Peptides against a protein of PDB entry 3ZOQ. Designs and how they scored, part 115

Target 1, 223 residues: chain A of PDB entry 3ZOQ
Amino acid sequence: QLLQDSWWNQLKEEFEKPYYQELREMLKREYAEQTIYPDSRDIFNALHYTSYDDVKVVILGQDPYHGPGQAQGLSFSVKPGVKQPPSLKNIFLELQQDIGCSIPNHGSLVSWAKQGVLLLNTVLTVRRGQANSHKGKGWERLTDRIIDVLSERERPVIFILWGRHAQMKKERIDTSKHFIIESTHPSPFSARNGFFGSRPFSRANAYLEKMGEAPIDWCIKDL

## One batch from the design tools (peptide; made by RFdiffusion4, then SolubleMPNN)

Design b2_p20_8_s2 (from b2_p20_8, 13 letters changed)
Fold by OpenDDE base, seed 2:
Structure b2_p20_8_s2 (fold): chain B 223 residues (1-223), chain A 20 residues (1-20)
Amino acid sequence: as target 1 above (223 residues)
Amino acid sequence: AEAEAAEFAAEEAKRAAAEA
């Protein structure tokens, strides 16, 4: 199976729909003719690292980093050895101020994903050097369905929504069951307008504790 | 991508500054 059983059971119907078949055919051409990120094997890494049932927290991004070696199929995350992008640096600054974690020597968020933090982009692929190049091609319909099936889940989820693009998904989230943490985006252009001091990590853990769940160890070890 | 997040954030900052 392309996905873990828990996600496959939730999403199998989407993969049979015409929009996803068209997306798949588009991606086959793009990967053959262009440099596309992430690697085709890494597109669904967010779902591979975090099963449907194991999701505790969701962090929404827009689309993958479009530079060489950056994207690893996880929102905001970069492969080890890659320079931390500005937004990710600000995420780590807030992490340090919020809960006292050291700034890691790498930008991989895989340790969060393995603990139940779904690092989901709304668009899962991008052409090299061309931000939004795969916008409106079908990914948004699949990722909307991912949000929907999580919203329908009985076990509560915490959604961290940084910036307006992520916050537009709030209408799909049943706030009677699920928790939302909202702020401005961690980008240098917006971080000082509300992201810094928003304390999303401690707030997420406080909700997890209220639910009787183990908190996330947000501190990232050096490699 | 970081560039888009920056662009969206810049648009948000401009809107927030206009609403303030």
Scores: peptide ipSAE 0.025, ipTM 0.624, DockQ to the pose 0.078
Fold by OpenDDE base, seed 4:
Structure b2_p20_8_s2 (fold): chain B 223 residues (1-223), chain A 20 residues (1-20)
Amino acid sequence: as target 1 above (223 residues)
Amino acid sequence: AEAEAAEFAAEEAKRAAAEA
């Protein structure tokens, strides 16, 4: 089985749909003919690290990093040894200012994923050097369903929506059950317009505590 | 690329087998 049982039960119907079969056939061609990121085994890492039932927080990204060795199937995250992208650097700057965490010597957010932070991109693959090259190919329909099944879940979720693209998903989230933390995107182009000082990490933990859940340890240890 | 395509196809085949 490709997915954990909890996610499979939520998503199995999607994989049988024509749109996903078309996406699958497209991806087979793309991986054969092009350099595609992440590695094919890493496409669903967000779902592998964070089960449906274990999701506490969702952080939405757009699509994977399109440079060599960067993408690891987790939004904003990069593999150890990879230079931190500008947006990720700003995330760590806000993390430091928000809750006092040190800036880690790597960019892997796997420790968040293991604690129930679903690091989901809306598009799960990309061609090398071609941002949004797999936009509109079917991933958005699957990832919309991921948002939908989380929204339908009785146990509340915290959605962190950085920038307009992520915020467009707000209409799919039942705000009577779920919490939303919104700001501008951590990108250097937008971070100073509201991301810095937004304190998403402490705010997320405050919601978790109100729900009687364990907070996330957002601080990332050096490797 | 070919290796990634083969791995992708193998994972997708496992999924199809689990759906059957």
Scores: peptide ipSAE 0.037, ipTM 0.572, DockQ to the pose 0.017; fails the geometry check
Fold by OpenDDE base, seed 5:
Structure b2_p20_8_s2 (fold): chain B 223 residues (1-223), chain A 20 residues (1-20)
Amino acid sequence: as target 1 above (223 residues)
Amino acid sequence: AEAEAAEFAAEEAKRAAAEA
């Protein structure tokens, strides 16, 4: 099975639908003819690291980084040894100001994913050097279903929605059960307009504690 | 991607500045 049993039970019907079969055939062609990121084995890393039942927090991104060796199937995250992109640097600056974490010497967010932070992009693949190149190809329908099944879950989830693209998904979230943390995007173009000082990490942990759940250790150790 | 987030954020910042 491509996914853990908990996600498979929630998503199996999507994989049988025509749109997903068309997406799969498109991806086979794209990976054969173009340089596509992430590696095909890493496409579903967000779901591999964080089971459906283990999701505590969701952080939505748009699509993967389109540079060599960057994307690892997790929103905002880069593989070790890769220079931290500007948005990720700003995330770590806010993390330091919010809860006092040191800035790590790498950009891997795998430690968050392993604690129940679903690092989900709305589009899960991209062509090298071509941002949004796989937009509107079927990924959004699958990732909308991921949001829907989490919204339907009885156990509360915290959604961190940075910028308008992520905030457009708010209509799919049952706010009677789930918590939303909203701010501007961590991008250098928007971070000073509300992302800095938004304290999403301490706020998320405060909600987890109120729900009787273990907080996230957001601090990332050097590799 | 960061470039898209940057473009999108730049458009949002322009809209926010126009509404302010």
Scores: peptide ipSAE 0.021, ipTM 0.596, DockQ to the pose 0.078
Fold by OpenDDE base, seed 1:
Structure b2_p20_8_s2 (fold): chain B 223 residues (1-223), chain A 20 residues (1-20)
Amino acid sequence: as target 1 above (223 residues)
Amino acid sequence: AEAEAAEFAAEEAKRAAAEA
């Protein structure tokens, strides 16, 4: 199966809907005619690394990095050997200040994903050099459903919502049972206006401990 | 690009077979 059984059970009805069939046909053309990121095998990496039942934390991004070799199918993450983008550098600076982690020599967040951090973009593909080029093509409807089924889950989730785009999804989250951590975006243009000092990592772990769950090991080892 | 499109189509075909 393309997805783990837990996600398939939650999303199977979406894949049968006309909007998703249209999205699929669009993506076939885009991958044939254009350079699209991530690699087609990596589109659903967020769901592959983190099952529906294993989700502890959600970190929302907008769309994948649009440069060669960058996108890994995980929000904010880049493949090893790729220069850390400015937003990711700021994430690691906050991680260091929040909980004392060293800044890693790479930008892969796979270790977070494997611990139950769903690194979800709202749009899962992009054309090379064209940010938001696949906006409004159907991905947002699928990723809204991902947020909805997590919101409906009995076991609480922690949503980390950096910046206005992610914060617009707050209306879909049952705040009576789920926890939300909000700040400005880690982008160099906004990080100094509230992202730095927001301590999202220690705050997330404090909620996990309150729920009787194992905290996330946010510290990333060098490769 | 053509290789990625073919791979994407192949993974989608596997999904359709799993739904049957």
Scores: peptide ipSAE 0.038, ipTM 0.569, DockQ to the pose 0.017; fails the geometry check

Design b2_p20_8_s3 (from b2_p20_8, 13 letters changed)
Fold by OpenDDE base, seed 5:
Structure b2_p20_8_s3 (fold): chain B 223 residues (1-223), chain A 20 residues (1-20)
Amino acid sequence: as target 1 above (223 residues)
Amino acid sequence: MAEEKKRFEEEEKKQREAEL
């Protein structure tokens, strides 16, 4: 099957729908004719690392990094050995100021994903050098369904919504059950307007602890 | 749960206001 059982049970009906079949055929052509990121095996890495039941926190991104070797199927994350993008650098600066973590020598957020941080982009693929090139092709319908099934879950989720694009998804989240952390985006263009000092990591952990759940170890070890 | 969440949000707001 395409996904682990926990996600498959939630999403299997989406994969049979015409919109997803059209998306799949488009992607087959794109991967054959163009350089597409991430690797086709890495498209669903966010769902592979974090099961439906294990989701504690969701961090929404827009679409994958479009440079060589960057995207690894996780929002904001880059493969080891890749220079940290400006937004990711600012995430680590806020992490340091919020909870005292050292800035890691790499940009991989896999350790967060393994602890229940769903690092979800709303669009899961991109053409090399062409930001948003796969916008409006069907991914948003699938990722909206991912948000919906998490919103429907009885066990609370924390949604971290950086910037307007992510915040537009708030209408799909049952705020009577789920906790929302909102700020400006970590981008250099917006970080000083409310991202810095927003302390999303300590706030997320404080809510997890109040719910009797294990906090996230947000500190990333060097490789 | 909903009441506990609301209480947490109020406490968190007070903490943020105290840090300003």
Scores: peptide ipSAE 0.034, ipTM 0.662, DockQ to the pose 0.026
Fold by OpenDDE base, seed 3:
Structure b2_p20_8_s3 (fold): chain B 223 residues (1-223), chain A 20 residues (1-20)
Amino acid sequence: as target 1 above (223 residues)
Amino acid sequence: MAEEKKRFEEEEKKQREAEL
């Protein structure tokens, strides 16, 4: 069994489908022949840290960071000791402005994941130095199914959709049940056009409180 | 910082599963 029970029950049928078997065989070759990120053990970390039932918030990314030691299987997150990427720095700036959190001395978002923030990329692997190199290889079909099964869930989810790529997934989300927080992407190229001041963290917590759920402690402690 | 980082990394390692 690849996943914890709650996700396995939702996704087990996908892993038997031809597209996923083809993806798996592709990934075996890729990992054998070149440097792929994240580590193969970390591909599903988003699902490992956040069970299907425990998902409160979803933050969609595109694909993993393609630099050495960066990707840890969580969208926007980097391993401790890795320099914070520009988009992540902007996420922390908005976090500080929104709810007063200090800027952490690391870029790991694992503390969010453990609280029910699903940090999902739509593509879960990448070649070193080659952004989007695994686009259109089958991951999107699996991650679309992840979105679908969350959309089908009775207990509401908050989807944070930064930028156009994430926002394209809105059509798969039952907005009669689930909450959407949309803005421009935290990238330096787009952050000033609506990400800054979007207050996604306080808005997410306001929805959680309205649903009678515990808010997320978005503040990240230093290591 | 160094000790807390190590604890964090050890905890993270326990939460990770091998996929491939």
Scores: peptide ipSAE 0.040, ipTM 0.398, DockQ to the pose 0.018; fails the geometry check
Fold by OpenDDE base, seed 4:
Structure b2_p20_8_s3 (fold): chain B 223 residues (1-223), chain A 20 residues (1-20)
Amino acid sequence: as target 1 above (223 residues)
Amino acid sequence: MAEEKKRFEEEEKKQREAEL
């Protein structure tokens, strides 16, 4: 099957729908004719690393990094050995100021994903050098369903919504059950307008502790 | 470090699944 059991049970019906079949056929053409990121094997890495039941925190991104070797199927994350993008550098600066973590020598957030941080982009693929090139092709319908099934879950989730694009998903989240942490985006264009000093990491852990759950170890070790 | 990076990349590779 395409996904591990916990996500498959939640999403299997989506994969049978015409919109997803059309998306899949489009992606087959795109991957055959153009350079698409991430690697086709990495598209669902967010769901592979973090099961439906293990989700504690969701961090929404827009679409994958469109440069060579960058995207690894996780929002904001880059493969080891890749230069940290500006937004990711700002995430680590806030992490350091918030909870005292050292800035890692790499940009992989896999350690967060393995702890229950769903690093989800709303669009899961992109053409090389063409930001948002796969916007409006069907991914948003699937990723909206991912948000919906998490919102329907009885066990609470913490949604970290950086910037307007992610915050537009707030209407799909049952705020009577789930926690939301909002700020401006970590982008250099917006970070000083509210992302810095927002302390999303300590706030997320405070919510987890309030729920009787183990906090996330947000600190990332060097490789 | 280089060896830790390699082990990390190998572990990540084993956890990847294909969509297409």
Scores: peptide ipSAE 0.049, ipTM 0.393, DockQ to the pose 0.018; fails the geometry check
Fold by OpenDDE base, seed 2:
Structure b2_p20_8_s3 (fold): chain B 223 residues (1-223), chain A 20 residues (1-20)
Amino acid sequence: as target 1 above (223 residues)
Amino acid sequence: MAEEKKRFEEEEKKQREAEL
């Protein structure tokens, strides 16, 4: 089975659709002919770490990091030992200012994923050195369905939408049930325009507490 | 730190599944 049961039940029909079969065949060629990130085993890591039922928070990214050893199938996250990308550094700066967490010595967000933070990119693969190279190839249809099935869920979800690309997904979210936290993107090009001081972590926890759910421990320990 | 990193990487590896 491609996904754990909770996600499989929500998404199994997508994998039978022509668009996904075409995407799969494209990916087979891409992985055979050139370097694609993440590793093919890591493509669905966001869904592996965070079950459909366990999703508390969604953080949307665009596409994976396109450098060697960086991408691990989680939005904004990098493998331990990888230099923190600028956007991730800014995420940790905001985390420190928001709730007092120390800046970790690594960039893995797996601890968030394990607590119910779905770290979803809208596009799940990329060619080495070629940002957005797999845009418009079918991933967006699958990831839109992921957003849709979460929006349809009775148990509320918090969507953290950084920047315009993520905010375009707001139309798919039932705001009568779900909460949205919006700001500018953590990128150095936009962070000073509203990301810094947006306090997404404390705001997310405040919503969780309001719903009677356990807050996320956003603080990441050193390795 | 080094041992914790290794353990973390091993734990991450065990949770990874293949699409292709």
Scores: peptide ipSAE 0.035, ipTM 0.390, DockQ to the pose 0.018

Design b2_p20_8_s4 (from b2_p20_8, 13 letters changed)
Fold by OpenDDE base, seed 2:
Structure b2_p20_8_s4 (fold): chain B 223 residues (1-223), chain A 20 residues (1-20)
Amino acid sequence: as target 1 above (223 residues)
Amino acid sequence: SAAEEAEFAAQEEKERAAEK
């Protein structure tokens, strides 16, 4: 099946809705006619690596990297062997300053995903070289539903919302039971305005500990 | 407001441009 049982149970109704069928048909055309990222098999990697029940932390991105070999279906993450994009470099700089992790020799965040960090983009596909080319095509409705079902979950979630785009989702999050960590985006254009020094990793772990959960090992091993 | 929308759009564009 397309998704793990835990996510399927939460999202199955969405896949039958007209908007998603239209999105799917659009994507079929796009993948046939254009170079689209990530690989079609990797679109839902965030949900594949992190089940609904295993989500501890959510990190929202906008849309996938649009360069060759970069996107792997996880927000901010790049495949091994790919040069770290500027925002990801800044994420690792903050990680180092926050909790002392070494900067890895790759940009894959799969180890976070496997620990319960849902690395979700709001838009899950993009045309090569065309940022936001699939904005407004239906992904946002699905990913809003992902946020909604997590917000409805009794077990608390930590939402890390970098930048204004991600922060627009705050209205969908029940802050009476979930935690939000907000800062400016890790982009070079905004990182110095609040992202650096925001210490999202230690703050997330502090919330996890408060909830009696195991913290995330944010440190990434070299490959 | 229109000003807030414009600021949002400008910031979003800057954030996206950094990932190229």
Scores: peptide ipSAE 0.035, ipTM 0.662, DockQ to the pose 0.715
Fold by OpenDDE base, seed 5:
Structure b2_p20_8_s4 (fold): chain B 223 residues (1-223), chain A 20 residues (1-20)
Amino acid sequence: as target 1 above (223 residues)
Amino acid sequence: SAAEEAEFAAQEEKERAAEK
């Protein structure tokens, strides 16, 4: 896929490395032989919607939703018309409690991405019905590099790290330059243990304002 | 812990499966 120049400049060396070539060849086979999500054209949607220079906030997910029509290449996001997954519902509940946004009638977070919220999964593809089926195949190395190049950026970034999986990436983030918002994961299993009431949206905007940047309009309009 | 992570992963898988 063709990336924006800003991301290409940061990641071009990764795409030439053997691990990524192996990943690419694996993905070619997977997409040919299996049902893989998201659509191959949507794999890098997070990078397409949010340039390297425009990143204000990063929200890390694990891997894409593995149900039909769900994944759209953005962490936690689902295509319009798709039922909101439980974690996403909880995200919207926290959004409502935090800053008063209405619960949208869809689950697309594209409006966040367009404002500089990088909705990045650590693994960018999955087999239908098989969570984490593409874990350990090379995506983590690329996405670690994405985190690294953002951490190395002079302009500060806000990292929202929900749950232990995302929080494991904290060691890669220069906290002298960047801000981290941590809580438990929005899943029903963990949301009551700290996600609810964590107010990540208002906190992120508070940091943006402190940096002299425009806040994110987190409220999502109905379609 | 590894046990908590495994339980979390299993729960997340169940949640995503329920939304199919």
Scores: peptide ipSAE 0.030, ipTM 0.657, DockQ to the pose 0.257
Fold by OpenDDE base, seed 4:
Structure b2_p20_8_s4 (fold): chain B 223 residues (1-223), chain A 20 residues (1-20)
Amino acid sequence: as target 1 above (223 residues)
Amino acid sequence: SAAEEAEFAAQEEKERAAEK
């Protein structure tokens, strides 16, 4: 899959490495033999919607939703018409409480991505019904490189790190240049332990304003 | 539907795993 020029310039060396070639061959087999999410054309949607130069905010997820029609290549996001997963519902509850946005009638976060919110999972594919089935297969090395090249960028980035998995990436982020917003995960299992009331959306916009950048319009219109 | 509920439950399990 071809990337935008800005991402290609940052990642082209990775695609030539043996680990990525092995990952690619694995994925070819997986997509041929099993139901894999997202659609192969949607794997790099996060990079398609948000160029390297346009990244303002990064929100890290673990791996795609593994149910039919859910995953669209963006962390936490689901295709229109799909029931909002519990974590996403909690994200919208916090969004409403934080900055007063209405809860949308769909779960697509594409409007965020188009504004410079990189909705990146650390693992970009999954087998149907098998969470983490593609963990440790090579995606993490690529997505670590994505974090690294963003960390190396001169223009500051805001990293929103929900839960321990995302927070483990903090060591790769130059905190002298970049801003980090941390809380517990929006999952029902952890949201009441710090995610609710963390106000990540207003805090992100406050950092953007401090940097002289346009804030994100986090409010999502109904479809 | 039962299928939708099963997928919903599977998603909750995924989210639980994400917190480990």
Scores: peptide ipSAE 0.038, ipTM 0.706, DockQ to the pose 0.109
Fold by OpenDDE base, seed 1:
Structure b2_p20_8_s4 (fold): chain B 223 residues (1-223), chain A 20 residues (1-20)
Amino acid sequence: as target 1 above (223 residues)
Amino acid sequence: SAAEEAEFAAQEEKERAAEK
């Protein structure tokens, strides 16, 4: 069993399917022959930190960072001591403008994950230096199922969809039950076109409060 | 359309490139 019980109950059937077995075999070869990120033990960190039942917010990413020591198995997050990538810097800038949080001296979003923010990439592995190198290999089918089972959950979820890639998943979300926050991607190429000023953090908390749930403490402490 | 797909792909590329 790779996952905690709450996720395992939702996803166990996927792991038995041929597509996932093929993905697994591919990954075995990749990790043996190439430098793959994140560490194989960290692939499912998003699900490890945030149980199925504890999910309050979902933030979708594309695939892991492809540089040494960066990927943490959480979308947009980097390990402590790693320089904050441009998109993450912009996320923190928006966080500061939105709700007044200070910019942390690290890029780890683990504190969000522990509060019920599922930091899910649609593709969970990548070759060093080769963005999207594992696109179309089976991860998307699994992560689509993750979105599906969350959409089917009775307790509402807030989906934060930055950029076109994430927004393509909107069709899988029951918008009669769940909330969606959309904007352009935090990338320097798109942030000024709508991400900045979108105030996703305060908006998410407003929805949580309406649902009678505790808001997320989005502010990240320095290490 | 093919044009929309191309723009989408270009956006993905830009988004990932910015994270380097």
Scores: peptide ipSAE 0.032, ipTM 0.661, DockQ to the pose 0.709

